# Peptides against a protein of PDB entry 5JNO: the designs that were tried, part 49

Target 1, 112 residues: chain A of PDB entry 5JNO
Amino acid sequence: MVAKFQPPPEYQLTAAELKQIVDQSLSGGDLACRLLVQLFPELFSDVDFSRGCSACGFAAKRKLESLHLQLIRNYVEVYYPSVKDTAVWQAECLPQLNDFFSRFWAQREMED

## One batch from the design tools (peptide; made by RFdiffusion4, then SolubleMPNN)

Design b1_p17_6_s2 (from b1_p17_6, 9 letters changed)
Fold by OpenDDE base, seed 1:
Structure b1_p17_6_s2 (fold): chain B 112 residues (1-112), chain A 17 residues (1-17)
Amino acid sequence: as target 1 above (112 residues)
Amino acid sequence: SMEEAFERLIQELLESL
């Protein structure tokens, strides 16, 4: 048998968990932002994951990558099938995701 | 592909609702 594909545990939601997030959401774009926070809390952390390697100077980037967006979109599609249309995804969800994420870090950087 | 595999997972999740 071929092994069933599963995302990493931190990115896997049960039906009940997803429904809870949906019930708290006002729109597809709002759902996308809530999923962003729930699935990828590490993107909102001030923890420097590179402190363990002073020699290489590696620093984790705080940006939304294609994989993040893909995972979010697939969950949003469960309750908002219209986002299967790329034009709808780009108009309703992507701007809200980018604005929310950028504003979060802009505010944090200004307070530092 | 990863995309296809994830879509299958989402479909299973949807069916469980």
Scores: peptide ipSAE 0.091, ipTM 0.692, DockQ to the pose 0.025
Fold by OpenDDE base, seed 4:
Structure b1_p17_6_s2 (fold): chain B 112 residues (1-112), chain A 17 residues (1-17)
Amino acid sequence: as target 1 above (112 residues)
Amino acid sequence: SMEEAFERLIQELLESL
């Protein structure tokens, strides 16, 4: 059996959906964060999710993994081609993603 | 590869915009 790449349905955006998110975004970094929330709501839930990625076979966890970042980056590149440059991605998007994600869980941890 | 396949997906999205 030949493995076929298929993004998980939850991560498959239409052009209209992507445009909507872009229209709400102020920058590439902001777009990245919005994509993070929209594509991976399971990363922000207290419920343990075990939905696997059809592309890699790994289950989603409450951690920003390489696949999450790659998916986000690919969508961001549609409107911000400059993030194809790794240096730009690391300067403009990754810090915002990490800050947003870490602050979210840090706050939740303090509330528990 | 996964990357190549996803790039194709992105290209399709671009074409639909």
Scores: peptide ipSAE 0.083, ipTM 0.680, DockQ to the pose 0.025
Fold by OpenDDE base, seed 3:
Structure b1_p17_6_s2 (fold): chain B 112 residues (1-112), chain A 17 residues (1-17)
Amino acid sequence: as target 1 above (112 residues)
Amino acid sequence: SMEEAFERLIQELLESL
């Protein structure tokens, strides 16, 4: 028996959670950024935490990977079908995501 | 594929909204 595909638990949103995020969002780009924070909190973890577990050797990565972006896009499409168009995704969501992520860590670096 | 499976999951989620 092959198990049905499920995203990792930390990356899965319930209908109620998704609706709440959408209701708080001002635009598709804003929704994308909120999803980034909610789905991938490990990308925003402190440096000490990102060093990982000594027992398993796991260390959190601080970069936006294509898989992260694809997962976000899939959720955004639920309420903004226009992002199915790659040009729209690249114009309306990607710049906001990259700007938000880079600015976050730039600010953190100044505090270190 | 993972993408197809995820899309199905999204559709199921959408239907539950």
Scores: peptide ipSAE 0.088, ipTM 0.690, DockQ to the pose 0.025
Fold by OpenDDE base, seed 2:
Structure b1_p17_6_s2 (fold): chain B 112 residues (1-112), chain A 17 residues (1-17)
Amino acid sequence: as target 1 above (112 residues)
Amino acid sequence: SMEEAFERLIQELLESL
């Protein structure tokens, strides 16, 4: 008996949870940003205590990786099937994700 | 692949909506 693939619990949303996020979203891009915050809060956590430690994944905590984006896209596709088209994803969702994430850290750097 | 497995999970989630 082979175990069924399951994402980590912190990245698994129920239908009700996803619907709630969708109901709060104005667009696919907005939904993507809300999913980013909900699924990956570790990307927004303070990493000052890990400064100078390459083994602590300091750089990784401030980078949106392809796996993060793919997970978000998969959830967005549930309500916005058009993002299955890469051109739509790159035009409607990806820029908003990158802008949101980069602005967050840019603001944090200015506060310190 | 992991991507394919996750797509199946999303499909199951979609069916529950």
Scores: peptide ipSAE 0.093, ipTM 0.695, DockQ to the pose 0.025

Design b1_p17_6_s3 (from b1_p17_6, 9 letters changed)
Fold by OpenDDE base, seed 3:
Structure b1_p17_6_s3 (fold): chain B 112 residues (1-112), chain A 17 residues (1-17)
Amino acid sequence: as target 1 above (112 residues)
Amino acid sequence: SEEEAFQQLIDELREME
């Protein structure tokens, strides 16, 4: 069984922080991408980055995982309730998230 | 709990709108 999703403390936004991101967003998909950058800067780093566990030294991978996507979806849902529908989430947010992430690293690969 | 804290945040955000 999969445990109920709980955001790690390092990825817990305040109401003011989330509102600021929303105010800068043009759509649900745009909001999702902005949340990706703000919540998970370690996914955009050239150096391994560890958050949340000083004991194990776990470092995040350069990969969008289900946990990342679920956390983003939870925040997007606050202002765009339509993403509660999986079909809407898959049509409006997931493609933009994947494209943004892929384009970022494709560009970095060309620079290296 | 962490779950309760998260839900409280969501509720606060909804009240702000």
Scores: peptide ipSAE 0.109, ipTM 0.706, DockQ to the pose 0.024
Fold by OpenDDE base, seed 2:
Structure b1_p17_6_s3 (fold): chain B 112 residues (1-112), chain A 17 residues (1-17)
Amino acid sequence: as target 1 above (112 residues)
Amino acid sequence: SEEEAFQQLIDELREME
């Protein structure tokens, strides 16, 4: 049986924090992107995660994982219940998240 | 628990709408 999703402590927003983000958001997709930036700033950092571990040489890939998306969706659905429908999530939020994230790094690569 | 805290937050926010 699949365990119920539980956000890590560092990604637990207060009601006030979430409300502030919502107030700045124009849509569910926009809210999703804002949550992405607020919750996971490490995904937008040029800091090499291998910097702390020269021995392992592992370079963490910057990618949106299922847990990132699930956590964002959990917050989005509070104000946009329609995203509980997977079809709505995939049409309204997921493309915006992917486009925002991919464009960010594509632009960074061009700034070399 | 964290799970309960998260669910309570979600419920609270829904009730505020």
Scores: peptide ipSAE 0.113, ipTM 0.705, DockQ to the pose 0.024
Fold by OpenDDE base, seed 4:
Structure b1_p17_6_s3 (fold): chain B 112 residues (1-112), chain A 17 residues (1-17)
Amino acid sequence: as target 1 above (112 residues)
Amino acid sequence: SEEEAFQQLIDELREME
């Protein structure tokens, strides 16, 4: 038996919340980016968590991990079932997610 | 269960379309 992926409670959207994001989205890739911002605002935080505890070595991770991508994909496929195909996901959503995320931090680094 | 809750969300979203 393969267990179905379930989002952690903190990343469980209501139907109304997801619908609102979808209504604001122009494409599957755009939806993915909007979900990224809504679900994981901590990935865009200017807070240096390592400053809070240098002894433990805790630092904010500014990268898209498998959990982030899986959660986003799960919601995107509700309205864009074609992303169940990995090739479609990699062509339509992943590049946009990566570009959006990378450009965001590249711009922030220039301001620092 | 969480699985049921998630599935219910998906079903609800489909019904809204």
Scores: peptide ipSAE 0.111, ipTM 0.714, DockQ to the pose 0.024
Fold by OpenDDE base, seed 5:
Structure b1_p17_6_s3 (fold): chain B 112 residues (1-112), chain A 17 residues (1-17)
Amino acid sequence: as target 1 above (112 residues)
Amino acid sequence: SEEEAFQQLIDELREME
């Protein structure tokens, strides 16, 4: 069973907005990381944003959830159709997303 | 459905580029 998820307006991109991010990206994996930052800034904050979306029941957590990854993958697929192949997604995008996210919090832990 | 609505947005973005 897939959990109910209604993306907040912050997760909705226009074609122009997506193109802007793509133009800044070096690869599908890089695009995925940039989308992570742009779509889910709450994942990079100590502030609890769980109240930000009462409709979807989103709770701010310091981990990448399946709904985050699926949303990112759908946007990446627009310009990199090869990520429709799960093997490509797992080889090219997921490792970069996980490394980027983990490195961010590792650095924050060292500063605190 | 939520999935269909989201897919529609993605399709529109794909067609516009």
Scores: peptide ipSAE 0.092, ipTM 0.678, DockQ to the pose 0.024

Design b1_p17_6_s4 (from b1_p17_6, 8 letters changed)
Fold by OpenDDE base, seed 4:
Structure b1_p17_6_s4 (fold): chain B 112 residues (1-112), chain A 17 residues (1-17)
Amino acid sequence: as target 1 above (112 residues)
Amino acid sequence: SEEQAFQELIQQLLEQE
């Protein structure tokens, strides 16, 4: 089942925040990455949740979920309508999001 | 839809600044 889109209130930007992000963005993909950082700082947290329970092996997975991507896309589409085309979204935004996110954690892993 | 409403909200935010 595809869950109905329901934007959480905590991920609603103010006009000032959105304006700042848009003004700093150079492309749809760049805007997407900036939105990722601003909306979901918890995805970049150094907190190791696995330390809470080493016995059970529980570790918080750092992954971009459908909700994250859907929220970001909704913001990007307003300023870059071409992203409404799934092919454009997959060519211009998704690769940059994934690369940015993956590189971030790859670098952090190397520093450990 | 909720998605359309959200996009309309975002558009309104852009128009405010």
Scores: peptide ipSAE 0.560, ipTM 0.912, DockQ to the pose 0.028
Fold by OpenDDE base, seed 3:
Structure b1_p17_6_s4 (fold): chain B 112 residues (1-112), chain A 17 residues (1-17)
Amino acid sequence: as target 1 above (112 residues)
Amino acid sequence: SEEQAFQELIQQLLEQE
């Protein structure tokens, strides 16, 4: 289910950070993967991160949620306007994001 | 909308550097 887009302040890059990522990127899909790493380091950590309510001890799951993808897409669309087309997003960016994330944790699983 | 405002913010960031 697609969540309502609400950009959290912790996921707003500075001008310098954004420029660095864009300058390093070779394509829309590559930019998307770099944004994934920079915006959501908690998805790549062995430590569970508490989110929201401190009293309940809720921890974010290690999966790509719709909000993560929506945030990344909004960044990518500004530099690669073609990604505004959903077909382009699904063909050029989304598969690379999923593959990158899956490969990361597959590798970590083998090392444990 | 929040999405439009966010995209405008991103565009402004790209123009700063």
Scores: peptide ipSAE 0.559, ipTM 0.911, DockQ to the pose 0.028
Fold by OpenDDE base, seed 1:
Structure b1_p17_6_s4 (fold): chain B 112 residues (1-112), chain A 17 residues (1-17)
Amino acid sequence: as target 1 above (112 residues)
Amino acid sequence: SEEQAFQELIQQLLEQE
C-alpha cells in the first residue's frame, strides 16, 4: 500500500529557493533532480551518523524513499502539470532521479 | 487533503517571485 502523504515542515522551500531551482531547471526531470539535492542534502552526505554511538545501532540510510519521491513530485507538478500523469512521472522524472542518485554514489564509492 | 494543501502552498510561492 502507498503511504499517506504528509509534508514535513522542514521540507518547505521559500519562494526565493523555489524560484532559483526552477530558473536553473531545463525539464521536469532536471527540476526533480535539483529538488532532490536541495531538499535532502543528508542523502548525499559522507557523514557516518552511527560512528559516534555504538550503543544505539543507528545507521543512516542512503536510499530514495517513497516520501522523498512524493515530496519531489508535488513540487514538480506545480510547475510541470504534465507530471500529474503517472506515466509521465515514471518516464520523465523517476528514471532521472534514480540514475542521478545511483551515479552519485557509484562515483563516490570508486573514489574511495 | 494535506497533499492538495501543500500544492496550493507551493503555487502561492511561485506567484510571489
Scores: peptide ipSAE 0.561, ipTM 0.913, DockQ to the pose 0.028
Fold by OpenDDE base, seed 2:
Parts: C-alpha cells; sequence; structure tokens
Structure b1_p17_6_s4 (fold): chain B 112 residues (1-112), chain A 17 residues (1-17)
C-alpha cells in the first residue's frame, strides 16, 4: 500500500531555489532530475549511513522511494500540469529520474 | 489535504519570483 503523502518541512525549497531550478530546466523530466539532486543530496553521498550506527551496522540502500517521487512530482506538477496525468508522469519523468539515478551509481562503481 | 496545501505553497513560491 502506498503511504499517505506528508510533505516534510525539510524538503521545502525557498522561492529563490525553486526559481533557479526552474530557470535551468529544459523539460519536466529535466526539472525532476534537478529537484532530485537538490532535495535529496543524501541519496548521492558516499557516506555510509551504517557508519553512524555502531549497533546495527545497517547499510542503507540508495534507492528512490515513493516519498521521494511524490515530493518531486508535486513540484513538477506546478510548472507542468500535464504531469498530473499518471501516464505523462510515467512517460516523461520517471524514466529520466530512474536513468539519472542508476547511471550515477553505475558510474561510481566503475570509478572504484 | 496535505498534498494540496503543499502544492499551494509551491505555487505561492513561484509567484514571489
Amino acid sequence: as target 1 above (112 residues)
Amino acid sequence: SEEQAFQELIQQLLEQE
């Protein structure tokens, strides 16, 4: 079941930040990727989250979760109302998000 | 809803620029 959307205050951009991202964006998919980087830098960090947990040693998997996608979609929909259509979201934004994220980590693995 | 409120907040941010 999809969890109820609750926007965390930590992921609220300022007007200046949002304007900058939008001005740099070429499309809804591009905007989505830029939002991904801006909102969730922790997903791109080399920091092992298990490093902070001496008790469990759990290494957090770097993956895009429903909450991440929902937050990004909410921002994108304001500029690109067509994304309210799930088919458009799945065709224009999701593939670019997934490809961008996957390529990032694939490249990082090759650099090791 | 919380989602609608968030979208309204985003819209307000855009209107400031």
Scores: peptide ipSAE 0.561, ipTM 0.912, DockQ to the pose 0.028

Design b1_p17_7_s1 (from b1_p17_7, 9 letters changed)
Fold by OpenDDE base, seed 2:
Structure b1_p17_7_s1 (fold): chain B 112 residues (1-112), chain A 17 residues (1-17)
Amino acid sequence: as target 1 above (112 residues)
Amino acid sequence: SAVDRALAVLDEMLAEA
């Protein structure tokens, strides 16, 4: 048996909080992106949150890690059970997350 | 804020769809 993923306390959403985000979302992919912003606002900050290495912080800040994606997927599955299928997740949500995140930082680079 | 900018990017992306 596979153990159920348990999000860290700081990334736990109540049913009401999740529903509010869902109500603002147009699709599973949109929901995923909104969850990304809601759960991990630090990934969009110019502040280096990594310890001791600005270069490492820069790289980490601009990367969506497996744990980020897994956590988001778990919440998306609540309202979009189809994303339990990896193929669906990779077709409907993951590309949108990557595009969104990439666009954000590309825009920031243009402004600098 | 950074969050506001992020949401703006998202809105733009959604508008293209």
Scores: peptide ipSAE 0.703, ipTM 0.951, DockQ to the pose 0.841
Fold by OpenDDE base, seed 3:
Structure b1_p17_7_s1 (fold): chain B 112 residues (1-112), chain A 17 residues (1-17)
Amino acid sequence: as target 1 above (112 residues)
Amino acid sequence: SAVDRALAVLDEMLAEA
């Protein structure tokens, strides 16, 4: 069996915090992207990665790692249980996350 | 801020959908 992923304390969201993000979201994919920003703002910073995930020890700058995605998925499942289906996750959330993240840094590259 | 810029990118992406 696969052990349940436990977010590091710094990435724990209260029910109220999660609800606020959900209220701002239009879909599961949108929610996933908003969670990415809220949980891992350091991935969008020009500053060197200083606050890493305790579970993975460190995160490469400008890279979405499996633990990031797994954590996001766990929260998305709370309000969009359909993403428990891997096919749904891979069709509705994962492409949006990758597209969003790539677009962000592509635009940043143009600004530099 | 970086977060604000990120959310702006997201909004732009959603507008295209």
Scores: peptide ipSAE 0.698, ipTM 0.951, DockQ to the pose 0.854
Fold by OpenDDE base, seed 4:
Structure b1_p17_7_s1 (fold): chain B 112 residues (1-112), chain A 17 residues (1-17)
Amino acid sequence: as target 1 above (112 residues)
Amino acid sequence: SAVDRALAVLDEMLAEA
């Protein structure tokens, strides 16, 4: 039996916090996007950590990684159980997440 | 803030749909 995925403490939402986000959401895809912003604000930051830390050279990447997507999906499933089906997740949430994230950085690129 | 800008983009995207 596969153990339930547990998010790291920094990405743990209470039921009340999640409900607040859900109440602001119009769909599963919308919820996914809002969770992306709430859980991972660093993905939207202009801060270049590589410049801040020349020793480590680490910088936040502007990419949605599997961990990000899995965490979001886990929370979306609470209110939209159908996304447990990978086909539904890929049809209803992933395209919106990718579109949203791409649009954000495309807009920022134009402003720079 | 970055969050505010992100949410603005989301709202625009949702309005188009």
Scores: peptide ipSAE 0.703, ipTM 0.951, DockQ to the pose 0.874
Fold by OpenDDE base, seed 5:
Structure b1_p17_7_s1 (fold): chain B 112 residues (1-112), chain A 17 residues (1-17)
Amino acid sequence: as target 1 above (112 residues)
Amino acid sequence: SAVDRALAVLDEMLAEA
């Protein structure tokens, strides 16, 4: 028996907060990406990007961790129950998340 | 802000689809 997943307090969204994000979303994949931004703004921080060694030009790699993805999936499931199916999650949400996240940092690398 | 830039990237991505 799998226990119910509970997000950490800092990542808990009320029904109203989640609905607000959903209302701005056009699909499950879109919702997932918007949740990524809202739940984990630190993953997009310019300060974090520039934190690396200015003298050597080191830029830290940003990655989406399993915990990030699991939290997002839990919320997406509320409005898109089909993503409970791993195949659906991997087809409809993961590629969009990865594409979005990669695009963001690729652009940042060009601008900085 | 970083959030605004992220959302702009997302909107661009969605427009291409």
Scores: peptide ipSAE 0.704, ipTM 0.951, DockQ to the pose 0.821; fails the geometry check

Design b1_p17_7_s2 (from b1_p17_7, 9 letters changed)
Fold by OpenDDE base, seed 3:
Structure b1_p17_7_s2 (fold): chain B 112 residues (1-112), chain A 17 residues (1-17)
Amino acid sequence: as target 1 above (112 residues)
Amino acid sequence: SEVDRALEVLAQMQAEA
């Protein structure tokens, strides 16, 4: 039995906040990408916060981890219950998330 | 901001869809 995933407090969205994002979204995949931006803005930052603090052990990462994906999926499910089906999640959301994230960084790298 | 830049990339993707 898989326990229900509980987002960390820093990644909690109120119903109103989620509704606002949904209202701006065109699809489940689009919603997933918007949630990525809203929940994890640090993944889009080029600032290395660990540079100023070697002791804190924090390292900015440019990859989508299981925690990120699961958290996003949980919120997407609220308005798009079909993504509870792994096949739907992998077809409608994951490719868009990966494409979006990759495109962002590819563009940023070209601007250097 | 980087958030705005990200949303611009997303808008570009939507235009291609």
Scores: peptide ipSAE 0.708, ipTM 0.953, DockQ to the pose 0.880
Fold by OpenDDE base, seed 1:
Structure b1_p17_7_s2 (fold): chain B 112 residues (1-112), chain A 17 residues (1-17)
Amino acid sequence: as target 1 above (112 residues)
Amino acid sequence: SEVDRALEVLAQMQAEA
């Protein structure tokens, strides 16, 4: 048996919270992007995770990782069940996420 | 905030679609 994917508590949305985001969304791809912002605001900040550790030399990556995407997809499929199909996810949501995230940082780098 | 900036980028992207 495979256990159902359970997000960590800090990424757990109530039904009401998720519905609020859905109500603001125009599509599954738009919902995915809004979930990205709401669940992982740290990916949009210049915060260096090494701030609290002068010795570790750790540098945060500006990258959407598999766990980010999986968590977002799990929420999107609640209201857009079609994204359970990988082809639909890759056509409708994944390109939007990548485009959105890339545009954000490209714009920020241009303004620096 | 950076969140607001992100949402602005998203709005711009949606306007182009």
Scores: peptide ipSAE 0.708, ipTM 0.953, DockQ to the pose 0.848
Fold by OpenDDE base, seed 5:
Structure b1_p17_7_s2 (fold): chain B 112 residues (1-112), chain A 17 residues (1-17)
Amino acid sequence: as target 1 above (112 residues)
Amino acid sequence: SEVDRALEVLAQMQAEA
């Protein structure tokens, strides 16, 4: 048996919090995108780290990591059990997440 | 906020679908 994935405390949503997000969602893929925003607002931060570090000019990476995706999937599964099937997850949620995240940053870069 | 901007992008995607 595979141990149940337990999110870190900072990403532990209550049933009420999750339901609120679900109630705003139109689909599993939409829910996934909303969870991305709510769980990981730092991924959408417009802070230019290179401005803060004149010595190194480091900029934060803008990518979705496996841990982000796994956490999102775990919550989506609560209301959309079909995404437990990897094929469904890859067809219904991953493309929307990637498209959403890419669009966000593409748009932000155009506005700057 | 950036969260609001993100949700607006999401809304745009939904409108296109």
Scores: peptide ipSAE 0.708, ipTM 0.953, DockQ to the pose 0.838
Fold by OpenDDE base, seed 4:
Structure b1_p17_7_s2 (fold): chain B 112 residues (1-112), chain A 17 residues (1-17)
Amino acid sequence: as target 1 above (112 residues)
Amino acid sequence: SEVDRALEVLAQMQAEA
């Protein structure tokens, strides 16, 4: 059997913390986007950590990796169990996450 | 902050929906 995914300690949310985010969310997709911001604020920062660091993985800064998505999905499932279905996840949450993340960086690029 | 900026983008996106 496949082992249940466990978030790293730095990305562990308490029930109260998650509930607070849920209370601010309008939908599962909205919740996913809010979780992205709360769990991975580093993905939105423009600090160049790659300068002098070839092993920091800074190149992935502007990319949503499978691990990010998997972690977000795990939390979304708590309140929206239907996203356990991959088809639902791909229809309701992934498009919003990608759109949100892309819009953010598109806006930032115009400010450069 | 960048978090605030991100939330602003999210708010705009939701307003368009």
Scores: peptide ipSAE 0.708, ipTM 0.953, DockQ to the pose 0.853

Design b1_p17_7_s3 (from b1_p17_7, 7 letters changed)
Fold by OpenDDE base, seed 4:
Structure b1_p17_7_s3 (fold): chain B 112 residues (1-112), chain A 17 residues (1-17)
Amino acid sequence: as target 1 above (112 residues)
Amino acid sequence: SEVERALAVLEEMQAEA
């Protein structure tokens, strides 16, 4: 048996909240990107919370970690069950997430 | 806000697709 992934309480979306994001989305990949923004706004912030914080440990604010991706994938699967297939996830959602995240930071880097 | 900026980037990316 494989244990079901449970998001931390701060990342738990109600059905209504998820539906609202879905209604704004054009595709599974688009949904994934919108979920990234809504669930993890801290990944887009220039504030470094780990700086000077001995209790924070290692934090890569400009990196999509496996936990982020897993959580997003779980929500995407609700409306796009085909992403349960890793090949589909890697073809339809993961590239868009990476491109989106990279473009965001590339744009931000040009501003400083 | 950074959220608004992120969504703007996403919209631009969609327009190119």
Scores: peptide ipSAE 0.712, ipTM 0.953, DockQ to the pose 0.880
Fold by OpenDDE base, seed 2:
Structure b1_p17_7_s3 (fold): chain B 112 residues (1-112), chain A 17 residues (1-17)
Amino acid sequence: as target 1 above (112 residues)
Amino acid sequence: SEVERALAVLEEMQAEA
């Protein structure tokens, strides 16, 4: 038996919270992007982990990790069951997420 | 905020669709 994936406590959404995001979404891909923003706002900030270290110069990588994608997919599946199909996920959601995330940072870099 | 900026980018993407 395979246990259902359980998100870490900090990334658990109630049914009401999820519905609120869904109500704002136009598609599964759009929902995925909105979930990215809501679940992981830190991925969109310039907050440096090295804030307490003036010498290390560490910069967090701006990338979508497997956990991010898995969590998002799990929630998207609730309202868009078709994304259970990997082909659908890779065609409808994954490209939208990557495009969205890339566009965001490209825009930010033009302003810096 | 950065969240608002992100959502603005998303809206731009929606407009292209």
Scores: peptide ipSAE 0.713, ipTM 0.953, DockQ to the pose 0.858
Fold by OpenDDE base, seed 1:
Structure b1_p17_7_s3 (fold): chain B 112 residues (1-112), chain A 17 residues (1-17)
Amino acid sequence: as target 1 above (112 residues)
Amino acid sequence: SEVERALAVLEEMQAEA
């Protein structure tokens, strides 16, 4: 038996919540990016973990991890079943996610 | 907010493609 991927409670969207995001989306790739923002707002925050501990030297990672991508893909599949095909996911959604995330942080770096 | 900023970036991408 292969267990269905179950997101943690904090990342569980109701059908109504997901539909609201879908209604704002222009494509599967756009939906993926909007899900990224809604599910993981912390990835867009200028989180400084040295705040509170100057000796920590901890640096936050600014990357999309496999678990983030898998969660997003699971929700995208609900309305865009074609992304179940890995080739479609890699052509339509993954490049847009990476481009979006990279552009966001590139813009933030230029503003400093 | 950072969320609003992120969505603005996304809208810019949409305008290009």
Scores: peptide ipSAE 0.712, ipTM 0.953, DockQ to the pose 0.859
Fold by OpenDDE base, seed 3:
Structure b1_p17_7_s3 (fold): chain B 112 residues (1-112), chain A 17 residues (1-17)
Amino acid sequence: as target 1 above (112 residues)
Amino acid sequence: SEVERALAVLEEMQAEA
């Protein structure tokens, strides 16, 4: 069996915070995208955090990793239980997340 | 902010849907 995923403290939302995001969301896919922005604003930053301190080991990344997706899915399923089904997650949320994230960076790259 | 920019992109996606 798969162990229950517990988000790190820095990526934990209260019920009230989640409710606020849900109230702004039109669908599960939309909620997923809004959660992406809320939980991981650093993924939308062009700031190279390693520039100022190479010893800190942190660098801005433009990649949605398994941890990001799992965290988002865990919150989405609170209000959209159907995403517990992998097929639903892959059809309703993942494409929107990837499209949103890629569109963001494509737009940013064109602004230079 | 970048967050506001991201949300603007999301709004554009919603308008297309």
Scores: peptide ipSAE 0.713, ipTM 0.953, DockQ to the pose 0.887

